Peptides against a protein of PDB entry 4Z63. Designs and how they scored, part 40

Target 1, 334 residues: chain A of PDB entry 4Z63
Amino acid sequence: LCLGMNDLTGNIPEDLFHLKRLNLLGIQENRLSGSLSREIRNLSSLVRLDVSWNLFSGEIPDVFDELPQLKFFLGQTNGFIGGIPKSLANSPSLNLLNLRNNSLSGRLMLNCTAMIALNSLDLGTNRFNGRLPENLPDCKRLKNVNLARNTFHGQVPESFKNFESLSYFSLSNSSLANISSALGILQHCKNLTTLVLTLNFHGEALPDDSSLHFEKLKVLVVANCRLTGSMPRWLSSSNELQLLDLSWNRLTGAIPSWIGDFKALFYLDLSNNSFTGEIPKSLTKLESLTSRNISVNEPSPDFPFFMKRNESARALQYNQIFGFPPTIELGHNN

## One batch from the design tools (peptide; aimed at target 1 N224 K308)

Design b2_p18_8_s1 (made by RFdiffusion4, then SolubleMPNN; from b2_p18_8, 9 letters changed)
Fold by OpenDDE base, seed 2:
Structure b2_p18_8_s1 (fold): chain B 334 residues (1-334), chain A 18 residues (1-18)
Amino acid sequence: as target 1 above (334 residues)
Amino acid sequence: SDLLEELREQELLNAPPL
């Protein structure tokens, strides 16, 4: 049953919960309000539940133990409060959980040893607090993780050295500290292709440790951290680099010539720093900027990317990095 | 608008200083 993209109002009719053979309930992009009914438990054949982009409020019902086939739960852009229900945090069937842009709060707790199928987790823009969950690497299939815009004070857990499944990770604007520790841990994530750390590490030094290595790094975004230091030499070994954003920092020194050696680099933002010297001539040789025929194998996270070209501009949403035009931003350096 | 909140929310790329 797909009823998305309408002007439906009020509550879900109770008789809808008698549809025990229903595999797909999509009621997204409506004006549905009130609490999400506990009677959703009666939908025992449910594989996909999409209630996103509504006016739902209250706590998410703790009924996911009665939904043994549920693979996809989309509840983004609602008014949900409280925590993740225990049955949801223990779901062995769930592949994708999207609860971005809600009012969920407390400590983030997932039973990753039970969540054996979880591959995508979007909990961005909530009110989660405390520390990052140390057991997140126990979610052995978890590839895509958005935890941006929560209040995760402290450091990246040491356990994340063992996060072998991790491919896309956003922690933007989450009150994180110790960038040296974070990078020193996350370099062990052998499948990490996309790392976003914008609006953290305020005023710290960007580490220039030549022992750091990110084998599969395609996207690095560490904007607006007020980071000090220079262009990090360890980044020159990330041969797969496609997108680099280090804008709005306090980085100094010269832009190194090796930045032009990244064959797949199509987006570079070093704007609003304190870089000095000449623009490297190697930047004019970036094949991705000169050739229309470069097929870039894009990382496709389940979470969108956001770009704001200017303070006065609206940010643009991009579902894929390919949506970005080939760009070199070197403006506002001193 | 929910898009502008979402765009603020996923400060994945170049977000101006708050």
Scores: peptide ipSAE 0.033, ipTM 0.680, DockQ to the pose 0.185
OpenDDE base, seeds 1, 3, 4, 5: peptide ipSAE 0.037, 0.031, 0.025, 0.023; ipTM 0.685, 0.708, 0.672, 0.646; seeds 1, 3, 4 fail the geometry check

Design b2_p18_8_s2 (made by RFdiffusion4, then SolubleMPNN; from b2_p18_8, 8 letters changed)
Fold by OpenDDE base, seed 2:
Formats: sequence, C-alpha cells, structure tokens
Structure b2_p18_8_s2 (fold): chain B 334 residues (1-334), chain A 18 residues (1-18)
Amino acid sequence: as target 1 above (334 residues)
Amino acid sequence: SELLEERLQELLDNADFL
C-alpha cells in the first residue's frame, strides 16, 4: 500500500492494521499526526515501513519483535521522542534504519550482535547524548552510519579500529574531541570511503603524522573546526580522493603541489584558511576538472544504494557525489 | 561546508536498497 506524497491528515485508520499480508506500507510525505500505533504489530508480513516526512509524535512503539520480515524502517522527519525501542535495537531482519531529524534522546544503544542484517543507520539530527556506542563495530554488515548533529561528547572509541564494514561515516557537529585519536583509529577502517567530521575538534591541531593512511578515502570533509597546522602530508597517499573540504579552519603554510596529483579530485574547498604562497600549477592539470566524463565505474556494491530518481535525475549510487559540480574554492580570510 | 553536508544528507535520505 503506497499512499505517500499526498495531503493525508489525522491518524492511520485502524482497519489498515488488519492487512496481515501487507509487505509494503508507504505513507510518507503526508500530514499524519499522533502516535504511531502499536497495532503495526499486526502487519506480520511487513518488509518495508515508510512513515517519513509526517507529523508523528510520541515514542516509537516496541513491537518490532512481531515484525520478523521487516527490512526497511524509514521514519525520518517526524516528532518521535524517547529512545530506540528494545525490539528495534534487537531486530535481526532490519537492513536499514532511518530515524533522522526526530527528537530521539538518551544514550544510543543497539544490540549489534543481534542486528546481523543492519547495513545502513541514519540517526542524524536527534538529541542523543553521552558517548558513541563502543559496540557499533559488532554490526558486521553496517556500512553507512550517520550520527551527525547529536551530542556525542568525548572521543571516537578505540573499538572502531575493528569497524571493517564501515564505508560512510558522518559525525558532523557532535561535540567530538581529539582529532589525532579519531584519525588514528579510523585509518584502520579499510573500507572507509567517506568521512565527515565538520564542526568538531574546535581549535585542535590537524595531525601531520606521515604514518596515517586512508587507502580508500574518496571524501574527506573536516570543515569549520578552527583547526591549526598545515596541509597534512598523510593525505597525499589517499590516491582515490574525489572531494576534499577543509574550509573554515586556521590552516597555514603553502598548498602543496601533490594536491594536483589526485586524478579523481573534482571538488576542493580550502577556503577561509590562512594558506600562503602560490597556487600550485598542478591544480590546473586536474583531469577531473577538465573532462566531464568522470566515469566513476565504482563496482556496484551487492546492495547498491540508488538515489531515487526524481524524473530527470540519473540513479546515483550513494557514493557517487555526482551532484557536486567540479569546484575549486581557494578564497582566503585575510 | 554546510551546503555539502546537506547534499550528502539528501543522498542518504534518497538511498534505496535494490
């Protein structure tokens, strides 16, 4: 049943929960309000539940133990409060959980040992507090993690050295400290392609340790941290780099010539820093800026994240930042 | 910076598993 993208108001009709053979319930992008009914438990055949972009409030019902086939739960952009229900935090069937842009609070706790199928977790823009959950690496299939815009004080856990499944990680604006430790840990994530750390580590020094290495790093965003130091030499070994944003820091020294050696680099923002010297001539030779045909033939992961086509949009693989025009921003605050 | 994060978030929000 797909009723998304309408102007439906009020509550979900009770009779809808009598549809025991329903595999897909999509009621997203409406004006549905009130609590999400506990009677969702009656939809025992449900594979996909999309209640996103509504006016739902209250706690998410603890009924996910009665939904053994549920793979996709999308609840982003609602008014949900409380924590993640215990049955949801223990779901062995769940592949994707999106609860971004809610009012969820408390300590983030997931039973990653039970959540054997979880591959995508979006909990960005909530009110979670405390520390990052140390057991996230136990979610052995978890590739995509957005925890941005929460209040995770402290450091990246040491256990994240073992986060082998991690590909996309956003922790922007989460009150993190110790960038040296964070990078020292996350370099062990062999599948890490996208790292977003904007609005953390306020006033710290960007480490220039040549022992740091991010082999598969395509996207690095560490903007607006007031970081001191220079362009880090360790970054020169990330040969697959496509997007670099270090804007709004206090970085000094010259822009190194090796920045032009990144064959796939199509977006560079070093603006609002204190860099000096000449613009490297190698930047003018970036093939990605001159050739429109960046065929990023990324091997389709077994679970390709496809961007939903708006009518004209090419299905973009999640890791294909095709939506960014080739950009060089070097404007400095003097 | 902010625009980049918003666009990255849009990519996440529109991700479907095929």
Scores: peptide ipSAE 0.044, ipTM 0.751, DockQ to the pose 0.099
OpenDDE base, seeds 1, 3, 4, 5: peptide ipSAE 0.028, 0.028, 0.039, 0.032; ipTM 0.721, 0.709, 0.755, 0.746; seed 5 fails the geometry check

Design b2_p18_8_s3 (made by RFdiffusion4, then SolubleMPNN; from b2_p18_8, 13 letters changed)
Fold by OpenDDE base, seed 1:
Structure b2_p18_8_s3 (fold): chain B 334 residues (1-334), chain A 18 residues (1-18)
Amino acid sequence: as target 1 above (334 residues)
Amino acid sequence: SELLKARQEELLLNAPPL
């Protein structure tokens, strides 16, 4: 049953939950309100539940033990409160959980040893607090993690050295500290392609440790941290780099010539720093900016990223980071 | 850029359409 993208109001009729053979319920992008009914438990054949972009409120019902086929739960952009229900945090069937842009709170706890199928987790823009869950690496299939815009005080857990499944990680604006530790840990994530750490590490030094290495790093965003230091030499070994944003820091020294050696680098933002010297002539040799034909065979991330252009816009599916125009921003370096 | 930051924070991990 697909009723998404309408002007439907009120609550879900209770009789809808008598549809025991229903595999897909999509009621997204409406004006549905009230609590999400506990009677969703009666939908025992449910594979996908999409209630996103509504006015739902209250706690998410703890009934996911009665939904053994549920692979996809989409609840982003609602008014949900409380924690992740215990049955949801223990779901062995769940592949994707998206609860971004809610009012969920408390400590983030997932039983990763039970969540054997979880590959994508979006909990961005919530009210989670405390520490990052140390057991996230036990989610052995978890590739994509957005925890941005929460309040995870402290540092990245040491256990994340073992987060081999991790490909995309956003922790933007999550009150994290110790960038040196974070990078020192996350470099062990051999599949890490996208790392977003914007609005953390306030006033820390960006480490220039030659022992740091991010082999598969395509996207690095560490903007608006007031970071001190220079362009880090370790980054020059990330040969697959496509997007670099270090804007709105306090980085100093010269922009190094090796920045132009990145064959795939199509987006560079170093604006609003304190860089000095000449613009490297090697930037004029960036193949990605000069040749139209960089079919970066991005392995299409197995999961499309949906990017909103703005908070009111429908999420646009970006299968590729190429949704950004080729850009060099070097402004406001005095 | 601020636009990139906002967009990266707004990356929705969504299931492929079935």
Scores: peptide ipSAE 0.026, ipTM 0.665, DockQ to the pose 0.064
OpenDDE base, seeds 2, 3, 4, 5: peptide ipSAE 0.033, 0.031, 0.028, 0.029; ipTM 0.671, 0.688, 0.680, 0.676; seeds 2, 3, 4, 5 fail the geometry check

Design b2_p18_8_s4 (made by RFdiffusion4, then SolubleMPNN; from b2_p18_8, 10 letters changed)
Fold by OpenDDE base, seed 2:
Structure b2_p18_8_s4 (fold): chain B 334 residues (1-334), chain A 18 residues (1-18)
Amino acid sequence: as target 1 above (334 residues)
Amino acid sequence: SSFLEEALEELLLNAPPL
């Protein structure tokens, strides 16, 4: 049953929960309000629940033990409060959990040993607090993690050295500290392709440790941290780099010539730093910026990209990293 | 910066309907 993208108001009719053979309930992009009914437990055949982009409030009901086929729960852009329900945090069927842009709070706790199917987790833009959950690496299929815009104090857990499934990780604007420890840990994530750490590590030094290595790194975003130091030499070994944003830092020294050796680099933002010297001639040889025909046959990450061309513009959604226009931003260096 | 963050948030949303 798909009723998304309408002007439906009020609560879900109780009689809808009598549909015991329903595999898909999509009621997204409406004006549905009140609490999400506990009677969703009666939908025992449910594979996909999409209640996103509504006016739902209250706690998410603890009924996911009665939904043994549920693979997809989409609840983003609602007014949900409280924690993740225990039955949801223990769901063995769940592949994707999206609860972005809610008012969820407390410590983030997932039973990763039980969540054997979880591959994508979006909890961005919530009110989670405390430390990052040390047991996330126990979610053996978890590839995609957004925890941005929460209040996770402290450092990246040492256990994340064992996060072999991790491919995409956003921790933007989460009050994290110790960038040297974070990079020293996350370099062990052999499948990490996308790392976003913007608005953390306030005023720290960007480490220039040549022993750091990110083998599969395609996207690195560490903007608006007020980081000190220079362009890090360890980054020159990330031969698959496609997007680099180090904008709005306090980085100094020359832009190194090796920045032009990244064959796949199509987006470079080094703006609003204190870089000096000449623009490397190697940047003018980047095939990705000069040739229109880079058929990047890479599977697009399962995450869109928003670009805002200026502070007053609406963010443009790009469903693929490759949807970004080829860009070099070197503006506002001193 | 903030734009790539919002970006990265939305694809977790758009898993295609099975």
Scores: peptide ipSAE 0.033, ipTM 0.741, DockQ to the pose 0.055
OpenDDE base, seeds 1, 3, 4, 5: peptide ipSAE 0.027, 0.023, 0.025, 0.026; ipTM 0.699, 0.648, 0.695, 0.685; seeds 1, 3, 4 fail the geometry check

## One batch from the design tools (peptide; aimed at target 1 L243 D245 S247)

Design b2_p19_1 (made by RFdiffusion4)
Pose (drawn by RFdiffusion4):
Structure b2_p19_1 (pose): chain A 334 residues (1-334), chain P 19 residues (1-19)
Amino acid sequence: as target 1 above (334 residues)
Amino acid sequence: SHWIYTDEPNAHTPPVPNP
């Protein structure tokens, strides 16, 4: 049953909850509102539930043991409150959970021993607080994690050294501390390709510690953290690097020669720092900016990227990394 | 000058296909 992208109003008729054979309900992008009824437990054949872009509120009903076939749950852009219900946090069948841009709050609690099919999680633009849940690496299939724009505090848990499935990790604007510990931990996630740390670690020093090694790293964004220190040389060992954004920090010193050695780099933003010295001549022999013989695969995280020119400008959206224009942005330095 | 992030409200995400 596909009703998506209409102008429907009111709540879900209780009539709908008699459909015990329905495996797909798309009601997304309407004006629907009210609470999402507990009678939804009666729809035991559901595989895909798309409730996104409506006006729903109240708690997400804790009925998800009654929906053992649920694989996709899409609730993004609603007014849902409370945390993740225990039954949803215990669902062994969920592949994907998108609750971004909701009014959700409290500690974030998932039973990752119980969630053996979870491979993508998007909780962005919510009010989840407390520490990042230490048990997240225990979701052995979780590849894509977007926790951006939340109310967490403290450090990245030590157990994140074991997050073997992690590919795309977006932590922007989440009040994270100790970038030194965050980078030392996260370098041990061997599948990490895209990492977004923007608006965290405010005023901290960027670690220069050269034992740090991110081998498969493709996209590194750590911006507007007002970080101090120099261009970190440990980054030169990430040969796959495609997009680097260190902008809006307090970084100083010269821009080193090895920045021109990234063969897949098509986009770099070092703007709005305290960089001095001349421009390194090696930026003239960047391979992805000269010939057509460099070819690589675009990273594919499940989240869009956003670009701001200044603090008051409306943002630009890029659903894919290769939607960024090939750019050298060195403005507002010394 | 500009900077990149991933937390913009009321923005559409890439579409998710049927399983």

Design b2_p19_1_s1 (made by RFdiffusion4, then SolubleMPNN; from b2_p19_1, 8 letters changed)
Fold by OpenDDE base, seed 4:
Structure b2_p19_1_s1 (fold): chain B 334 residues (1-334), chain A 19 residues (1-19)
Amino acid sequence: as target 1 above (334 residues)
Amino acid sequence: PSWISSDEPNARLPEVPLP
């Protein structure tokens, strides 16, 4: 049953929960309000539940033990409060959980040993506090993780060295500290292609350790951290780099010539730093900007990106990396 | 001057209707 993209108001009719053979319930993009009914438990055949973009409030009901076939739960952009229900945090069937842009709070706890099918987790823009859950690497299929805009004070857990499934990771604006430790840990994530760390590590030094290596890194975004240092030499070994944003930092020195050696680099933002010297001539030879026909059907993160032009302006949302226009921004240096 | 984030800027806090 798909009722998305309407102006439906009120609550879900109780009779809807009598549909025991229902595999898909989509009621997204409405004005549905109140609590999400516990009677969802009656939808025992449910594979996909989409309640996103509504006005739901209260706690998410702890009924997911009654939904053994549930693979997709989308509840982003609601008013949900409380934590992740125990049954949801232990769901063995769940592949994708999206609860981005809610008011969920407390410590983030997932039973990753039980969540054997979880491949995508989006809990960005909530009110989770405490530390990053150390057991996330136990979610052995977890590829996409957005935990941006939560209050995860402290450092990236050492356990994330073992996060082999991790491909897309966002921790933007989560009060993280110690960028050197974070990068030192995350370099061990052999499948990591996208790393977004914007609005963390305030005033720290960007490490220039030649021992750092991100083999499969395609997207690196570490903007607006007030980072000091220079362009990191270790980044030159990330031959698959497609998008680099280091804007709004306090980086100094020259832009190195190796920045033009990235064959796939189509988006470069080094603006609002303190870089000096000449623009490398190698930037004029970026193959991705000279060849018009790169139909890159590459996997993208499940979480959206946002481009802010001004602190007060509405950000543009980009659902795919390749939605960004080919860009070289070197403005506002010095 | 722009920057990229995964931080959702338009988090419409549901205006809790003031009583």
Scores: peptide ipSAE 0.432, ipTM 0.785, DockQ to the pose 0.265
OpenDDE base, seeds 1, 2, 3, 5: peptide ipSAE 0.424, 0.423, 0.426, 0.414; ipTM 0.763, 0.762, 0.796, 0.792; seeds 2, 3 fail the geometry check

Design b2_p19_1_s2 (made by RFdiffusion4, then SolubleMPNN; from b2_p19_1, 9 letters changed)
Fold by OpenDDE base, seed 4:
Structure b2_p19_1_s2 (fold): chain B 334 residues (1-334), chain A 19 residues (1-19)
Amino acid sequence: as target 1 above (334 residues)
Amino acid sequence: PSWISSDEPNAKLPDIPLP
């Protein structure tokens, strides 16, 4: 049953939960309100539940133990409160959980040992507090993780050295500290292709440790951290780099010539820093900017990106990395 | 001057379609 993108109001009729053979319920992009009914437990054949972009409130019902086939739960952009229900946090069938842009709170706890199928987790823009869950690497299939805009005080857990499944990771604006530790840990994530760390590490030094290596890194975004230091030499070994945003920091020194050696680099923003010297001539030889054939078919993160013009302006949303226009921004360096 | 984030700027605002 797909009823998305309408102007439906009120709550879900109770009789809808009598549809025991229902595999897909999509009621996204409406004005449905109230609590998500516990009677969803009656949908025992449910594979996909999309209640996103509504006005649902209250706690998410703890009924996911009665949904043994549920693979996809999309509840982003609602008013859900409380924590992740225990049955949801223990779901062995769940592949994708998206609860971005809610009011979920407390400590983030997932039983990753039980969540054997979880490959995508989006809990961005919630009210989770405490530390990052140390056991996330136990989610052995977890590839996509968005935890942006939560209050995860402290550092990236050392256990994330073992996060072998991690490919796309966003921690933007999560009150993280110690960028040196974070990068030192995350370099061990051999499958990491996208790393977004914007609005963290306030005023710290960007490490220039030549021992750091991100082999498969395609997207690095560490904007608006007020980071000090220079262009990090370790980044030159990330030969697959496609997008780099280090804007709105306090980086100094020259822009190195190796920045033009990235064959796939189509988006570069180094604006609003304190870089000096000449623009490297190698930037004029970026193959990705001269060739029209950017392979649009590369896998992207499941979480959106936002381009902000200023802190108060409406951001543009980009659902895919290749949605960004080919860009070189070097402005506002003093 | 722009910057990229995964920080959702406007909680509960509809996706602004790309122009």
Scores: peptide ipSAE 0.386, ipTM 0.767, DockQ to the pose 0.343
OpenDDE base, seeds 1, 2, 3, 5: peptide ipSAE 0.374, 0.379, 0.379, 0.372; ipTM 0.840, 0.766, 0.776, 0.766; seed 2 fails the geometry check

Design b2_p19_1_s3 (made by RFdiffusion4, then SolubleMPNN; from b2_p19_1, 9 letters changed)
Fold by OpenDDE base, seed 4:
Structure b2_p19_1_s3 (fold): chain B 334 residues (1-334), chain A 19 residues (1-19)
Amino acid sequence: as target 1 above (334 residues)
Amino acid sequence: PSWISSDEPNAKLPEIPLP
């Protein structure tokens, strides 16, 4: 049953929960309000539940143990409060959990040992506090993780060295500290292609450790951190780099010539730094900007990107990396 | 000058309960 993109108001009719053979319930993009009914438990055949973009409030009901076939739960952009229900945090069937842009709070706890099918987790823009869950690497299929805009004080857990499934990771604006430790840990994520760390590590030095290596890194975004240092030499070994944003930092020195050696680099933002010297001539030879049709069919993160002009401005949303226009931005350097 | 984030800009401000 798909009732998305309407102006439906009020609660879900109770009789809807009598549909025991229902595999898909989509009621997204409405004005549905109140609590999400516990009677969802009656939808024992449910594979996909989409309640996103509504006005739901209260706690998410702890009924997911009665939904053994549930693979997709989309609840982004609601008013949900509380934590992740225990049954949801232990769901062996769940492939994708999206609860971005809610008011969920407390410590983030997932039983990753039980969540054997979880491949995508979006809990961005919530009120989770404490530390990043150390056991996330135990979610052996977890590929996409957005935890942006939560209050995860401290450092990236050492356990994330073992996060072999991790491909797309966003921690933007999560009060993280110690960028050197974070990069030192995350370099061990052999499948990591997208790393977004914007609005963390305030005033720290960007490490220039030649021992750092991100083999499969395609997207690196570390903007607006007030980072000091220079263009990191270790980044030159990330031959698959497609998008680099290091804007709004305090980076100094020259832009190195190796920045033009990235055959797939189509988006470069180094603006609002303190770079000096000449623009590397190698930037004029970026193949992606001259001749190559970037394959639009490459896997992308499940979480959206936002381009902000300033802290108060409406951001443009980009659902795919390739939605960004080919860009070289070097403005506002000294 | 712009910058990229995964930080949701339009976080639903809690509706201030209308008085």
Scores: peptide ipSAE 0.420, ipTM 0.775, DockQ to the pose 0.266
OpenDDE base, seeds 1, 2, 3, 5: peptide ipSAE 0.392, 0.399, 0.405, 0.392; ipTM 0.810, 0.761, 0.765, 0.763; seeds 2, 5 fail the geometry check

Design b2_p19_1_s4 (made by RFdiffusion4, then SolubleMPNN; from b2_p19_1, 7 letters changed)
Fold by OpenDDE base, seed 4:
Structure b2_p19_1_s4 (fold): chain B 334 residues (1-334), chain A 19 residues (1-19)
Amino acid sequence: as target 1 above (334 residues)
Amino acid sequence: PSWISSDEPNARLPPVPLP
């Protein structure tokens, strides 16, 4: 049943929950309000539930133990409060959980040992507090993680050294501290291709440790952190780099010539830093800017990117990395 | 100058493919 993109108001009729053979319920992009009914438990054949972009409020009902086939739960952009219900946090069938842009609070707790099928997690823009969950790497299939715009005070857990499934990680604006520790841990994520750390680590030094190595890193965004230091030499070994944004920091020194050796680098933003010296001639030899053969078919994060002109401006959304125009931005260096 | 981030309140995600 797909009733998305209407002006439906009120709550879901109770009789809808008598549809025991229903595999897909999509009621997204409406004005449905009130609590999400516990009677969803009656939809025992449900594979996909999309209640996103509504006015639902209250706690998410703890009924997911009665939904053994549920693979997709989309609840983004609602008014849900409380935590992730225990049955949802223990769901062995769930592949994708999207609860971004809600009012979920407390400590983020997932039973990753039970969540054996979870491959995508989006909890961005919530009110989760405390530390990042140390057991998140126990979600052995978890590839996409958006935890941006929460209040995860402290450091990246050391357990994330074992986060082998992690490919796309967003932690923008999450009150994280200790960038040196974070990078030192996350370098062990052998499948990590996208790392977004914007608006964290305020005023820290960007580490220039030559022992750091991100083998498969394609996208690195560490913008607006007020980071000090220079262009990190360890980044030169990330031969697959496609997008680099280190803008709005306090980075100093020269832009190194190795920045032009990245064969796939099509987007470079080093603007609003304190870089000095000459523009490297090697930037004029970036192969990705001369040949338009960007393989559009590369897997992208499930979370979008946003370009902001200023903190108060409406962000421009990019659903894919390749949606960004080929860019070299070196402006506003003093 | 602009900067990139990875989440905004009004984000519209692409449709998740049907199973």
Scores: peptide ipSAE 0.466, ipTM 0.901, DockQ to the pose 0.872
OpenDDE base, seeds 1, 2, 3, 5: peptide ipSAE 0.423, 0.465, 0.412, 0.408; ipTM 0.789, 0.901, 0.770, 0.785; seeds 1, 3 fail the geometry check

Design b2_p19_2 (made by RFdiffusion4)
Pose (drawn by RFdiffusion4):
Structure b2_p19_2 (pose): chain A 334 residues (1-334), chain P 19 residues (1-19)
Amino acid sequence: as target 1 above (334 residues)
Amino acid sequence: SWITTDQFHSDDRDIPVFD
């Protein structure tokens, strides 16, 4: 049953909860509102539930043991409150959970021993607080994590060294501390390709510690953290690097020669720092910016990227990394 | 300029999800 992208109002008629054979309900992008009824436990054949872009509120009903076939739950852009219900946190069948841009709050609690099919999680733009849940690496299939724009505090848990499935990790604007510990831990996640750390670690020093090694790293964004120190040389060992954004920090010293050695780099933003010295001549022989013989695969995280020119400008949206214009942005330095 | 994954507006879209 597909009703998406209309102008429907009111709540879900209780009539709909008699459909015990329905495996797909798309009601997304309407004006629907009210609470999402607990009677939804009666729809035991559901595989895909798309409630996104409506006006729903109240707690997400804790009925999800009654929906053992649920694989996709899409609730993004609603007014849902409370945390993740225990039954949803215990669902062994969920592949994907998108609750981003909701009014959700409290500690974030998932039973990752129980969630053996979870491969993608998007909780962005919510009010989840407390520490990042230490058990997240226990979701052995979780590849894509977007926790951006939340109310967490403290450090990245030590157990994140074991997050073997992690590919795309977006932590922007989440009040994270100790970038030194965050980078030392996260370098052990061997599948990490795209990492977004923007608006965290405010005023901290960027670790220069050269034992740090991110081998498969493709996209590194750590911006507007007001970080100090120099261009970190440990980054030169990430040969796959495609997009680097260190902008809006307090970084100093010269821009080193090895920045021109990234063969897949098509976008770099070092703008709005304290960089001095001349421009390194090696930026003239960047391979992805010269010939057509460098070819690589675009990273594929499940989250869009946003770009802001200044603090008051409306943002630009890029659903894919290769949507960024090939750019050298060195403005507002010394 | 700088890059993030934050959504600043209520109409900011996500990447579509398919079966």

